# Designs tried in a protein design run: peptides against a protein of PDB entry 5JXT. Part 30

Target 1, 319 residues: chain A of PDB entry 5JXT
Amino acid sequence: SLLPKKEINVYIGMSEMQVKWYQKILEKDIDAVNGAGGKRESKTRLLNIVMQLRKCCNHPYLFEGAEPGPPYTTDEHLIYNAGKMVVLDKLLKRIQKQGSRVLIFSQMSRLLDILEDYCVFRGYKYCRIDGSTAHEDRIAAIDEYNKPGSDKFIFLLTTRAGGLGINLTTADIVILYDSDWNPQADLQAMDRAHRIGQTKQVVVYRFVTDNAIEEKVLERAAQKLRLDQLVIQQGRAQVAAKAAANKDELLSMIQHGAEKVFQTKGAFGTMAEKGSQLDDDDIDAILQAGETRTKELNARYEKLGIDDLQKFTSESAYE

## One batch from the design tools (peptide; made by RFdiffusion4, then SolubleMPNN)

Design b1_p10_8_s2 (from b1_p10_8, 3 letters changed)
Fold by OpenDDE base, seed 4:
Structure b1_p10_8_s2 (fold): chain B 319 residues (1-319), chain A 10 residues (1-10)
Amino acid sequence: as target 1 above (319 residues)
Amino acid sequence: MVRPAFWSRP
């Protein structure tokens, strides 16, 4: 029988470089961040800020002038300048030692370019599929990954491209490097490994930048998922979950952690204490803390009714 | 190996 998947949110501090670039993004549009634009603020402007903040949470080298160089080289700096890469690097080493195989999903093809260079740098054999991958090349990559005795350890996928009904049950670990605004897209990605033909316990690691916009992206996704479940259960098909965040929701998301980011000199959390020098105990602590926070997050939304779940307010869950 | 910057990749 297929075992239930284990899902763990992995809360990761920003590197010093990420904090610096996160500050720059906020400072560039400080009036919008402070809500000074009021009702006249462009929703497009706020969406652009959200997109830049999410890019920063993924990797600072997605910005001009962040990457050391020229000359530009792949080295340890590719890892230590992004909190998610530091955790990924340690997790992949553990996963490989366990004889597991891993799917890594992202919303950003440009992040997959970084992950591809990282795989080469670490000597990890990989396959890649994104939105630009030709149909024939997609089939070839899937077949190469799934073949008996495949040397491919990692499959790099964009969440949408990897969600398209493919079978990847030869992997037992799923890393969501970032989250989709639609929790169903992430579920569809997980279901590539968590499907008929899987023989192992599927474990899903969802990376979330702590004290940043990604916590609010996660909360919104969890809220939407619970709302969708309750709507189905209650037969209230007419409750269109607000697909798109409003301006006030976007502002609240942008403002989340912004003050702490402005006050911070250096890195956040475990990244400030140890940087890239995480050991196995640090990883276990991060995973255990993540498992606890995941349970708390789920329990928060399980208690809410449909009417509460329709409001994206951070406040409604402390009452 | 020298390469293009990640931000500059299409």
Scores: peptide ipSAE 0.618, ipTM 0.958, DockQ to the pose 0.551
Fold by OpenDDE base, seed 5:
Structure b1_p10_8_s2 (fold): chain B 319 residues (1-319), chain A 10 residues (1-10)
Amino acid sequence: as target 1 above (319 residues)
Amino acid sequence: MVRPAFWSRP
């Protein structure tokens, strides 16, 4: 029988460079961030801020002038300048030592470019699929990854490209490097490894930048997922339509952690204390804390009914 | 190895 998947949110502090770029993004649009734009603030502007903040949470080198150089080279700076890369680098070493194989999903093809260069730099053998990958090349990559005795350790995928019904049960670890706005896309990504034919315990690590917009993206995704589940269970198809965040929700998400980011000199949390020198105990502590916070998050939404879940979008904006 | 900056990649 297929074992239930284990899902763990991994809460990760920003690097010093991420904090600096997160501040710059907020400062560039400070009037919008403070809500001073009122009715004149476009939803498009807020959505753009959200997208820039999410890029920053993924990697600062997605911005012009963040990457050290020219000349531009792949080196340890690729890792230590992004909190998610620091944790990923340690986690992949453990996963490999355990004899596991890993799917890494992102929303951003440009992040996969960073992850490819990282894989080459660390000597990890990988496959890649994104939205631009031709159908024939996609089949070839899947077959190469899934072949008996494949030396491919990592599969890099965009969440949307990976969601297209493919079988990747030869992997037992899933890393969601970022989250989709639609939690069903992330579930579909997990279901590439967690399906009939899987023989191992599937573990899903969801990376979440702590004290940043990604916490609110996660909360909103969890709320929506619970709502979708209750709607399916109750046969009430009509509730699914309100999926797009309003302006006030977007503003609240942008404001979350912004004050702390402006007050912070240097990195956040474990990134401030240890930087790139995370040891095995630090990773265990991060995973344990993540497991606890994941249970607490799930327990919060499991107690809510449909009507409560529809209202909660308004009240969680005031904390 | 020298490469293009990540932000400049298509």
Scores: peptide ipSAE 0.625, ipTM 0.959, DockQ to the pose 0.569
Fold by OpenDDE base, seed 1:
Structure b1_p10_8_s2 (fold): chain B 319 residues (1-319), chain A 10 residues (1-10)
Amino acid sequence: as target 1 above (319 residues)
Amino acid sequence: MVRPAFWSRP
């Protein structure tokens, strides 16, 4: 029988470079961040700020002038300049030692480019699929990953490319490097490993930048998922109305953690204390704290009715 | 090895 998947939100502090770039993004549009634009502030401008903040949470090298160079080289700076990379680097060593294989999903193909260079730098054998991958190349990559005795440890995927109904049950670990605004897209990604043919316990690690915009993205996705479940259960299909994030909700998301980011000199949390020197005990502490916060988050939304959930639903900012 | 910056990649 297929075991239920275990899902853990992994809350990760920003690196010093991420804090600096997060501050720079907020400062560039400080009037919008402070709500000084009032009714005149465009929803589009706020959505653009949200997108830039999410890019920063993924990796600062997604911005012009963040990466050290020229010349540009792949070295340890690729890891220590992004909190998610520091945690990923330690977690992948543990996953490999356990004899597991891993799917890594992102919304951003440009982040997969960073992860490819990282895989080469660490000597991890990988496959890749994104939105630009030809159909024949997708089949070849899937077959290469799934073949008996495959030496491919990692599969790098965009969440959208993973949605194509493919079977990747030869992996038992799923890392969501970032979250979709639509929780169904992330569920579809998890279901590539968590389906008929899986022989192991599937574990899903969802990376979330702590004290940043990504906590609010996660909260909204959890609200939407609960609403979708209740609408299906109650037969109220009309209630699933597309409540696009309003301006006030987008502003509240942008403002979340902003004050602490401005007050911070250096990195956040475990990234300030240990940086790239995280050990196995530090990873265990992060995972344990994440498991606790995941239970608390789920318990918050399980108690809410349809009317409470409808007040906070946002449509995907990508339509 | 020298490479293009990540932000500049298509």
Scores: peptide ipSAE 0.620, ipTM 0.957, DockQ to the pose 0.560
Fold by OpenDDE base, seed 3:
Structure b1_p10_8_s2 (fold): chain B 319 residues (1-319), chain A 10 residues (1-10)
Amino acid sequence: as target 1 above (319 residues)
Amino acid sequence: MVRPAFWSRP
């Protein structure tokens, strides 16, 4: 029998470098962030700000002039400059010791390039598939990963490339390094490991940058997922899944945590206290806190009806 | 190892 998957949101503080770059992104478009553009502000401009903030939450080296160098080197700075990499680095050591194998998903192929350099630096054997991977190379990578006794520990995938119906049940851990705006894309990614042929408990870790845009991306995705479920249950096929975020929703998302980011000198949360020196107890505390917040998030949306979910803006969840 | 910056990679 296939066991239900366990899903845990892992809330991760920004590194000092991420805070500095997050501030810089907000400052560059401060008038748009403050809503000063009014009715004339382009939805495209706000979407661009959201995209830059999401890049910052993933890794600051996604920006020109962020990476230290030249010469550019692969070293510990690749890890400690991104909160998600610090947690990933500790979590992967634990996963490997347990004899588990892991799928890592991202929306960003350029983040997979960083994760490849990280895998090489740590000596992790991996496979990679993204949107540019040729069909034959995809088959070869899947077959190499799924091979009995495969020494490939990690599979790196873009979420969209992983959606293509492939079987990766030889992995039991899924890491969503970032979230899709469409929760169905993330579910399709999880279903690569969580399907017929899986013999282990599948655990899904969803990385979420705390006090940042990614919390609002996650909330919106959870809202949409609940709406999609209720529409299916009620047979209301005409209730189109809530359209792409409006300007006010995008502004609210951009503004979330921005004040605290501007006030912060250094890193956030456990990243401020421990940085790259996280131990196993710190990881357990992060996972336990994440499991609690995940249950609370789900419980908020389980009580809402279709009409409530349609009217719900990201602001009304905190009143 | 020396490498190109991530943003400068093709």
Scores: peptide ipSAE 0.120, ipTM 0.829, DockQ to the pose 0.556; fails the geometry check

## One batch from the design tools (peptide; made by RFdiffusion4, then SolubleMPNN)

Design b1_p11_1_s1 (from b1_p11_1, 5 letters changed)
Fold by OpenDDE base, seed 3:
Order: structure tokens, then sequence, then C-alpha cells
Structure b1_p11_1_s1 (fold): chain B 319 residues (1-319), chain A 11 residues (1-11)
């Protein structure tokens, strides 16, 4: 029988470089961040800020001129300049040591380029599929990954491209490096490993940058997922239609953690204390804290009705 | 990127 998935949100502090870039993004559009534009502020401008903040949460090298060089050589700086990479690097060592195989999903093909450089630098054998991958090359990559005795440890996928009906049950670990705004896209990605033919316990790690916009992306996705479930259960098909965030919701998401980011003169949380020198106990503590916060998040949305779930409340983090 | 985000928010 297929075991239920174990899902854990992994809350990760920003590196010092991420904090500096996050500050720079907010400062560049400070009038919009403070809501000074009011009704005149374009939704497009707010969506651009959201996109830049999400890039920062993934990796600072997604910005032009952020990567140190010349020389443009991959080194440990690729890891320590992004909190998610520090945790990923430690987690992948454990996953490999236990004889597991891993799917890594992202919304950003350019993040997969960074992950390819990382895989080469660490000597991890990998496959890749994104939105630009030709159909024949997708088949070849899947077959190479799934073959008996495959030496491919990692499969790198964009969430939407990886969601397209493929079977990757030869992997038992799923890392969502970032979250889709539509929780169904992430579920479809997980279901590539969590399907008929899986023989292991599937574990899903969802990376979330702590004290940043990604917490609000996750909250919104969890809210939507619960709403979708209730709408299906109650037969109220018309209720699901207002998925698009309004300007006030986007502004609230941008403002989340911004004050703490401006006050910070370094990295956040465990990244400030340990940086790239995370040990096995530090990873266990991060995973345990994440498991607790995941249960709390789910329990919050399980108690809400349809009418409550249709209202985005900025304060929903404190209720 | 903005168009993709808008599509994701509308999905």
Amino acid sequence: as target 1 above (319 residues)
Amino acid sequence: AIAELEAQLAA
C-alpha cells in the first residue's frame, strides 16, 4: 500500500547577502512599500516587487551583477550566500547517505541553472526538465533517471513542467525549493513521486524563507487549498473564482517582515548564528521547528469556514 | 515574470 506523504515546511533564515538585497529591493520602491501610492499604485508595480522579493528568497545571484566575479568560478559562495542553499547542501548529504533519491522543484528555471552549477560543484549526478525542454529530451531524461541502477541522484524540475503526468516513483524525497501560488501545482509535483509504484515513504520538504514574503505566499496557498477542499465538499463551484490577490493583499505581503529586514545588520536566525557551518543537530532543530509550525499552520486553516477563507486577513498570522 | 505571476494568482 502507498504510505501517506510526510510534508514538512522548512523555515530558513536569509543570508547576509539576501538581507542586503531584500533591503535594496524595498528601498528602491519604498513609496509603494509604504502604501504612499494609494489607489494610484499599479497592481503591476506591486507584482514586480513581489517577484523581486521571491527571487531574493531563492538566490541573490538571480539579480544581474550579484554574482562575485571575475573570475566567474563556482565555489562555496554559491552556497553560503543563500540560506536555502546552506540547508539544501546539508540535507542532500543526508538524503544521499540514506540511499534516497530526490526531486527538486522550483518556479524559476534560472534557479535550476544555479542548482545545476551547484550539482556540478558537489559532483552530484542529475537530470533536468523545465518548460523549454523538448518532448523527446523529457522522455530521455525521465528514462535515464528511472532506469534500474541509475546513478542520477537529483532530478531538477520546474514545478509546472514536472506536474505534467510523469512518473518519478524511483525518487522518495521531494524538495519544493519555492512554492507555487496555486497549491494544486505543488501537489501535482509531489504526486510525481507519491504515486502507484512507490515503495518508500515519500517525504516532502517545502523551503520557506522566514520573516519574508514567502511566509505569506505559503499562507495564501494553504488558505486556497482549504477553500478548494470546502468548495468541492459543499458543491459551491462559484465561490472559488476570486483567486487573484488584490492590491491591499499584495501590499500586506510585501510589508511582511520588512521592518525586521531593515533593522537586521547580518543574516537571520540560524544563518546568523552558524552561517554555512550548520551541523547535523542544527538541521534536526530546523526540521523539528518546521514540523511544529507546519502542524500549527494546517490547524489554523482547518478551523476556518468558506466566508473566512475568502477574506485575506493580514493578521491571519497572529490569530 | 509579471505576466506569469498574474497567471499564477488568477489560477
Scores: peptide ipSAE 0.016, ipTM 0.641, DockQ to the pose 0.101
Fold by OpenDDE base, seed 2:
Structure b1_p11_1_s1 (fold): chain B 319 residues (1-319), chain A 11 residues (1-11)
Amino acid sequence: as target 1 above (319 residues)
Amino acid sequence: AIAELEAQLAA
């Protein structure tokens, strides 16, 4: 029988470089961040800020001129300059030692380019699929990954390209490096490993940058998922959740953690304490804290009715 | 990229 999947949010602090870039993004549009643009502030401008902040949470090298050089060589800097990479690097060693195989999903094909460089640097054998991958090449990559005795450890996928009904049950670990705004896209990604033919316990690690916009992306996705479930259960199909974030919601998401980011000198959390020197105990602590926060997040939305879930409670980040 | 995010938010 297929075992239930275990999903754990992994809350990760920003590196020093990420904090500096996150500050620069906010400072560049400070009037919009402070809501001073009023009714004239376009939804498009706020969406741009959101995209830059999400890029920063993923990896600072997604920005032009962010990569240190010359020389422009892949080295440990690729890892220590992004909190998610530090955790990923430790987690992948553990996963490999356990004899597991892993799917890594991202929204950003350019992040997959960084992950390819990382895989080469660490000597991890991988496959890749994104939105630009030809149909034939996609089939070939899937077959190469799924073949008996495949030496491919990692499959790199964009969330939407990986969502296309493919079977990847030869993997038992799923890493969501980032989250989709639509929780169904992430569920579809998980279901590539968590389906008929899976023989292992599927574990999903969802990476979430702590004290940043990604927490609010996750909260919104969890709210939407619960609302969708209740609408189906109650037969209230007419309660079209306003799927699109409004300007005030986007502003609240941008403001979340911004003050603390401006006050921070250096890295956040475990990244400030240990940086790239995370040990196995640190990883266990991060995973345990993540499991607790995941349960709390789910419990928050499970108690809410449809009418409550339709209200975006902007707790102002300034209260 | 904005259009993609808008599409993600509208879905």
Scores: peptide ipSAE 0.017, ipTM 0.663, DockQ to the pose 0.101
Fold by OpenDDE base, seed 5:
Structure b1_p11_1_s1 (fold): chain B 319 residues (1-319), chain A 11 residues (1-11)
Amino acid sequence: as target 1 above (319 residues)
Amino acid sequence: AIAELEAQLAA
């Protein structure tokens, strides 16, 4: 019988470089961030800010001129300049040691480019699929990864390209490096490993940058998922929850953690305390804290009815 | 990139 998947949100502090770039993004559009644009502020401008903040949460080298050089060589700086990479680097060592194989999903093909450089730098054997991968090359990559005795440890996937009906049950660990706005896309990604033919306990790690926009992306995705479940259970017509965030929701998401980011000198949380010097106990503490916060997040939405979930899309503007 | 985000939000 297929075991239920274990899902854990892994809350990760920003590196010092991420904090500096996050501040720079907010400062560039400070009038929009402060809501001073009022009714004249374009939804497009707010969406641009959201995208830049999400890039910052993933890796600062997604920005032009962010990578230090010369020399332009891959080194430890690729890891310590992004909180998610610091945690990923430690977690992958543990995953490999336990004899597991891992799928890593992202929304950003350019982040997969950084993850390829990382894999080469650490000597991890990998496969890659994104939205530009030809059908034949996609089949070849899947077959190479799933081959009996495959030496491929990591599969790098864009969430949407990886969601397309493939079987990857030869992996037992799933890392969502970032989240889709549609929680169903992330579920479809998890279901590549969590499917008939899986013999191991599937564990899903969802990376979430703490005190940043990604917490609000996660909350919105959790609300949508609960609403979808309740609508299916009650047989109510899909109350088309306006799929697109309104301006006030986007502004609230951008403002979340912004004050703390401006007040912070250096890194956040465990990244400030340990940085790249995270040990196994620090990883266990991060995972345990994440498991607790995941239970608390789920418990908030389990008590809400359809009408409450529809209102909460409006009340998240007042905290 | 915005079009991709809008497509992700609309889906």
Scores: peptide ipSAE 0.017, ipTM 0.665, DockQ to the pose 0.105
Fold by OpenDDE base, seed 4:
Structure b1_p11_1_s1 (fold): chain B 319 residues (1-319), chain A 11 residues (1-11)
Amino acid sequence: as target 1 above (319 residues)
Amino acid sequence: AIAELEAQLAA
């Protein structure tokens, strides 16, 4: 029988470089961030800020001129300049030692480029599929990854490209490096490993930058998922239609953690204390804290009715 | 607009 999947949100502090870039993004549009633009501020401008903040949470090298060089050589800087990479690097070593195989999903093909450079730098054998990958090349990559005795450890996928009904049950670990605005896209990604033919316990790690926009992206996705479930259960199909964040929701998401980011000199959380020197005990502590916060997040939304879940309330996140 | 944002953040 297929074992239930275990899902853990992994809350990760920003590196010093990420904090600096996050500050710069907010400062550039400070009037929009403070809501000073009022009714005249465009939804498009707020969406752009959200996109830049999400890029920063993933990796600062997603910005032009952020990578140190010349020479542009892949080195440890690729890892220590992004909190998610520091955690990923330690987690992948553990996963490999356990004899597991891993799917890594992202919304950003440019992040997969960084992850390819990382895989080459660490000597990890991988496959890749994104939105631009030809159909024949997708089949070849899947077959190469799934073959008996495959030496491919990692499969890099864009979340939506992985959504195409493919079977990747030869992997037992799923890393969501970032989250889709549609929680169903992430579920469809998990279901590539969590399907008939899986023989292991599937574990899903969802990376979330702590004290940043991604916490609000996660909360919104969890809220939407619960709403979709309740709507299906109650037969009220009409309620699901307002999926797009409004202007005030986007502004609230941008403002989340912004004050603390401006006050911060250096990195956040475990990244401030240990940086790239995370050990196995630090990873265990991060995973345990993540498991606790995941249970708390789920328990919060399980108590809410349809009418409450239709209101994006930032306040419900602090109670 | 995004490229212009990125260029200004890199400066």
Scores: peptide ipSAE 0.014, ipTM 0.579, DockQ to the pose 0.084; fails the geometry check

Design b1_p11_1_s2 (from b1_p11_1, 4 letters changed)
Fold by OpenDDE base, seed 5:
Structure b1_p11_1_s2 (fold): chain B 319 residues (1-319), chain A 11 residues (1-11)
Amino acid sequence: as target 1 above (319 residues)
Amino acid sequence: MIEELEKLLEE
């Protein structure tokens, strides 16, 4: 029988470089962030801020002129300048040591480029699929990854390209490097490893930048997922998938953690304490804290009915 | 809107 998947949100502090770039993004549009722009601030402007903040949470080198150079050489700076990369680098060593194989999903093809550079730098053998990958090359990459005795450790995928019904049950670990706005896309990505033919316990690590916009992306995705589940269970076809985030929801998401980010000089959380020098005990502590917060998050939404979930999307904008 | 953001992330 297929074992149930274990899902753990991994809450990760920003690096010093991420905090500086996050501050710069907010400062550039400070009037929008403060809600001072009134009726003139387009929903498009807020969406652009959200996208830039999500890029920052993923990796600061997604911004032009952020990468140190010349020379433009991949080095340890690729890791220590992003909190998610610091945790990923430690976690992948553990995953490899336990004889597991890993799928890494992102929304951003440009983040997969950074992850390719990282894989080359660490000597990890990988496959890649994104939205631009030709159909024949996708088949070849899947077959190369899934072949008996494959030396490919990592599969890098965009979440949507990975959603296309493929079987990757030769992996037992899934890392969601970021989250889709549609929780069903993330579920479809997880279900590439968590499917008939899987022989191991599938573990899903969802990376979430702590005290940043990604916590609100996660909360919104959890609310939507619970709503979708209740709608399916109750046969109520008419609960229209709540439209794209309204202006006030986007503003609340942008404002989340912004004050603490402006007050912070340096890195956040475990990144401030140890930076790239995380040991195995620090990783265990991060995973245990993440497991606790994941249970608490799920328990909050499991108690809510359809009407409460529909209201809470309005009230959580005012807390 | 999510579709537009998704389109902008796929480019």
Scores: peptide ipSAE 0.008, ipTM 0.528, DockQ to the pose 0.546
Fold by OpenDDE base, seed 3:
Structure b1_p11_1_s2 (fold): chain B 319 residues (1-319), chain A 11 residues (1-11)
Amino acid sequence: as target 1 above (319 residues)
Amino acid sequence: MIEELEKLLEE
């Protein structure tokens, strides 16, 4: 029988470079961040800020002129300048030692480019599929990854491209490097490994930048998932339609952790204490803390009814 | 709208 998947949110502090870029993004649009734009503030402007903050949480080199150079050479700076890369680098070493194989999903094809450079730098053999990958090349990549005795350790995928009904049950670890606004997209990605034919315990690591917009993206996704489940159970198809964040929700998401980011000199949390020198005990502590916070997050939404979930989208704007 | 902006940033 297929074992239930284990899902763990991995809460990761920003690097010093990420903090500086996060501050710069907020400062550039400070009037919008403070809600000073009033009724004239464009929803599109707020969505652009949200997207820049999500890019920063993924990797600062997603911004033009952020990468150190010339010369533009891949080095340890690719890892230590992004908290998620520091944790990823340690996790992949463990996953490989365990004889596991890993799917890495992102919303951003440009982040997969950074992950390719990382794979080459570390000597990890990989496959890649994104939205631009031709159908024949997708088949070839899947077959190369799934073949008996494949030397391909990592499969890099955009979350949407991974949703296309492919079978990747030869992997047992899933890393969601970022989260989709639609929790169903992430579930569909996980179901590439967590499917009939899987023989191992599937473990899903969801990376979440701590004290940043990604916590609110995760909360919103968890709310939506619970709402979708309750709508299915109650047969009330009409409730699913209000999935788009309003301006006040977007503003609240942008403001989340912003004060602490402005007050921070250097990196956040474990990234401030250890930086790139995370050891095996530090990773175990991060995973254990993540498992606890994951249980707390799930328990928060399991108790909510449809009416409570509809109100919670309005009240989280005032705290 | 988020999905549209995400599409515009993948191009």
Scores: peptide ipSAE 0.008, ipTM 0.527, DockQ to the pose 0.428
Fold by OpenDDE base, seed 1:
Structure b1_p11_1_s2 (fold): chain B 319 residues (1-319), chain A 11 residues (1-11)
Amino acid sequence: as target 1 above (319 residues)
Amino acid sequence: MIEELEKLLEE
């Protein structure tokens, strides 16, 4: 029988470089962040700020002129300048030692470019597919990853490209490097490894930047998922439609953790104490804290009724 | 929260 998947939110502090870029993003649009534009602030401007803050949470090199150079060479700076990369680098070493294979999902194809550079730099053999990958090349990459005795350790996927019914049961670990606004897209990504033919316990690690906008993206996705479940159970299909974030919700999401970000001169949380020098005990502590917070988050939403959940629905912004 | 953010940007 297929074992239930284990899902753990991994809460990760920003690097010093991420804090500086997060501050710069907020400063550039400070009037909008402060709500000084009032009801006149465009929903589009707030959505753009949300997008830039999510890019910062993923990797600062997603911004033009952020990469150190010249010379523009891949080095340890690719890792230590992003909290998620520091945790990923340690976690992948552990996953490999366990004889596991891993799917890494992101919403951002440009983050997969950074992850390719990382894989080359660390000597990890990988496959990649995204939304631009031709159908034939996608089949070839899946077959190369799934072949008996494949030496491909990592599969890099955009969440949307991974959603298209593919079987990747030759992997037992899933890393969601970021989260979709639609929790169903992330579930569909997990179901590539958690499917008929899987012989191992599937473990899903969801990376979440602590004290940042990604906590609010996660909360909103969890609310939507619970609402969708309750609507299906109660047969109330009409309730799901009011799901677009309003301006006040977007503003509240942007403001979340902003004060603490401005007060911080260095790195945040888990990155402030040891930075890139995280050991195996630090990773265990991060995973244990993440498991606790994941249980608390789930327990909060399991108790909410439809009327409480209707206040916080989101439509997926079209890329 | 907002007024404190403006003060931190002026320092």
Scores: peptide ipSAE 0.000, ipTM 0.466, DockQ to the pose 0.025
Fold by OpenDDE base, seed 4:
Structure b1_p11_1_s2 (fold): chain B 319 residues (1-319), chain A 11 residues (1-11)
Amino acid sequence: as target 1 above (319 residues)
Amino acid sequence: MIEELEKLLEE
């Protein structure tokens, strides 16, 4: 029988470089961040800020002129300048030692480019699929990855490209490097490994930048998922508001952790204490803390009724 | 709009 998947949110501090870039993003639009634009603030402007903050949470090299150079060479800086890369680098070593194989999902094709550079730098054999990948090349990549005795350890995918019904049951680990706004897209990504034909315990690691916008993206996704479940259970199909975040929700998401980010000199959390020198015990501590916070997050939304879940979404429905 | 921006990040 297919074992239930284990899902763990992995809460990761920003690197010093990420904090600096996160500050710059907020400072550039400080009037919008402070809500000084009021009702006149463009939803598009807020969405742009959200996207820049999400880029920062993924990797600072997603910004022009952020990569150190010349010379532009892939080195340890690619890892230590992003908290998620530091954790990924340690986690992949464990996964490989366990004889597991891993799917890594992101929303951003440009992050997959960074992950390719990382794979080359570490000598990891990989496959890639994104939105631009031709159908024939997708088939070839899937077949190469799934081949008996494949040397391909990592599959890099954009979340939506990975959602296209593909079978990747030859992997047992899923890393969501970032989260989709639609929790169903992430579930569909997980279901590439967590499917009939899987023989191992599937473990899903969801990377979440701590004290940043990604916590609010995750909370919103968890709320939506719970609402969708309750709507299905109650037969109230009309209540599944695909409500795009309103301006106030976007503003609240942008403001989350912003004050602490402005006050921070250096990195956050474990990144401040150990930087890139995380050991195996640090990773275990991060995973244990993540498992606890994951249970707490789930328990928060499990207690909420439709009406409570809707209040958080319906304050978005009147404009 | 979010879906459009996310689509632009997948390109």
Scores: peptide ipSAE 0.013, ipTM 0.552, DockQ to the pose 0.575

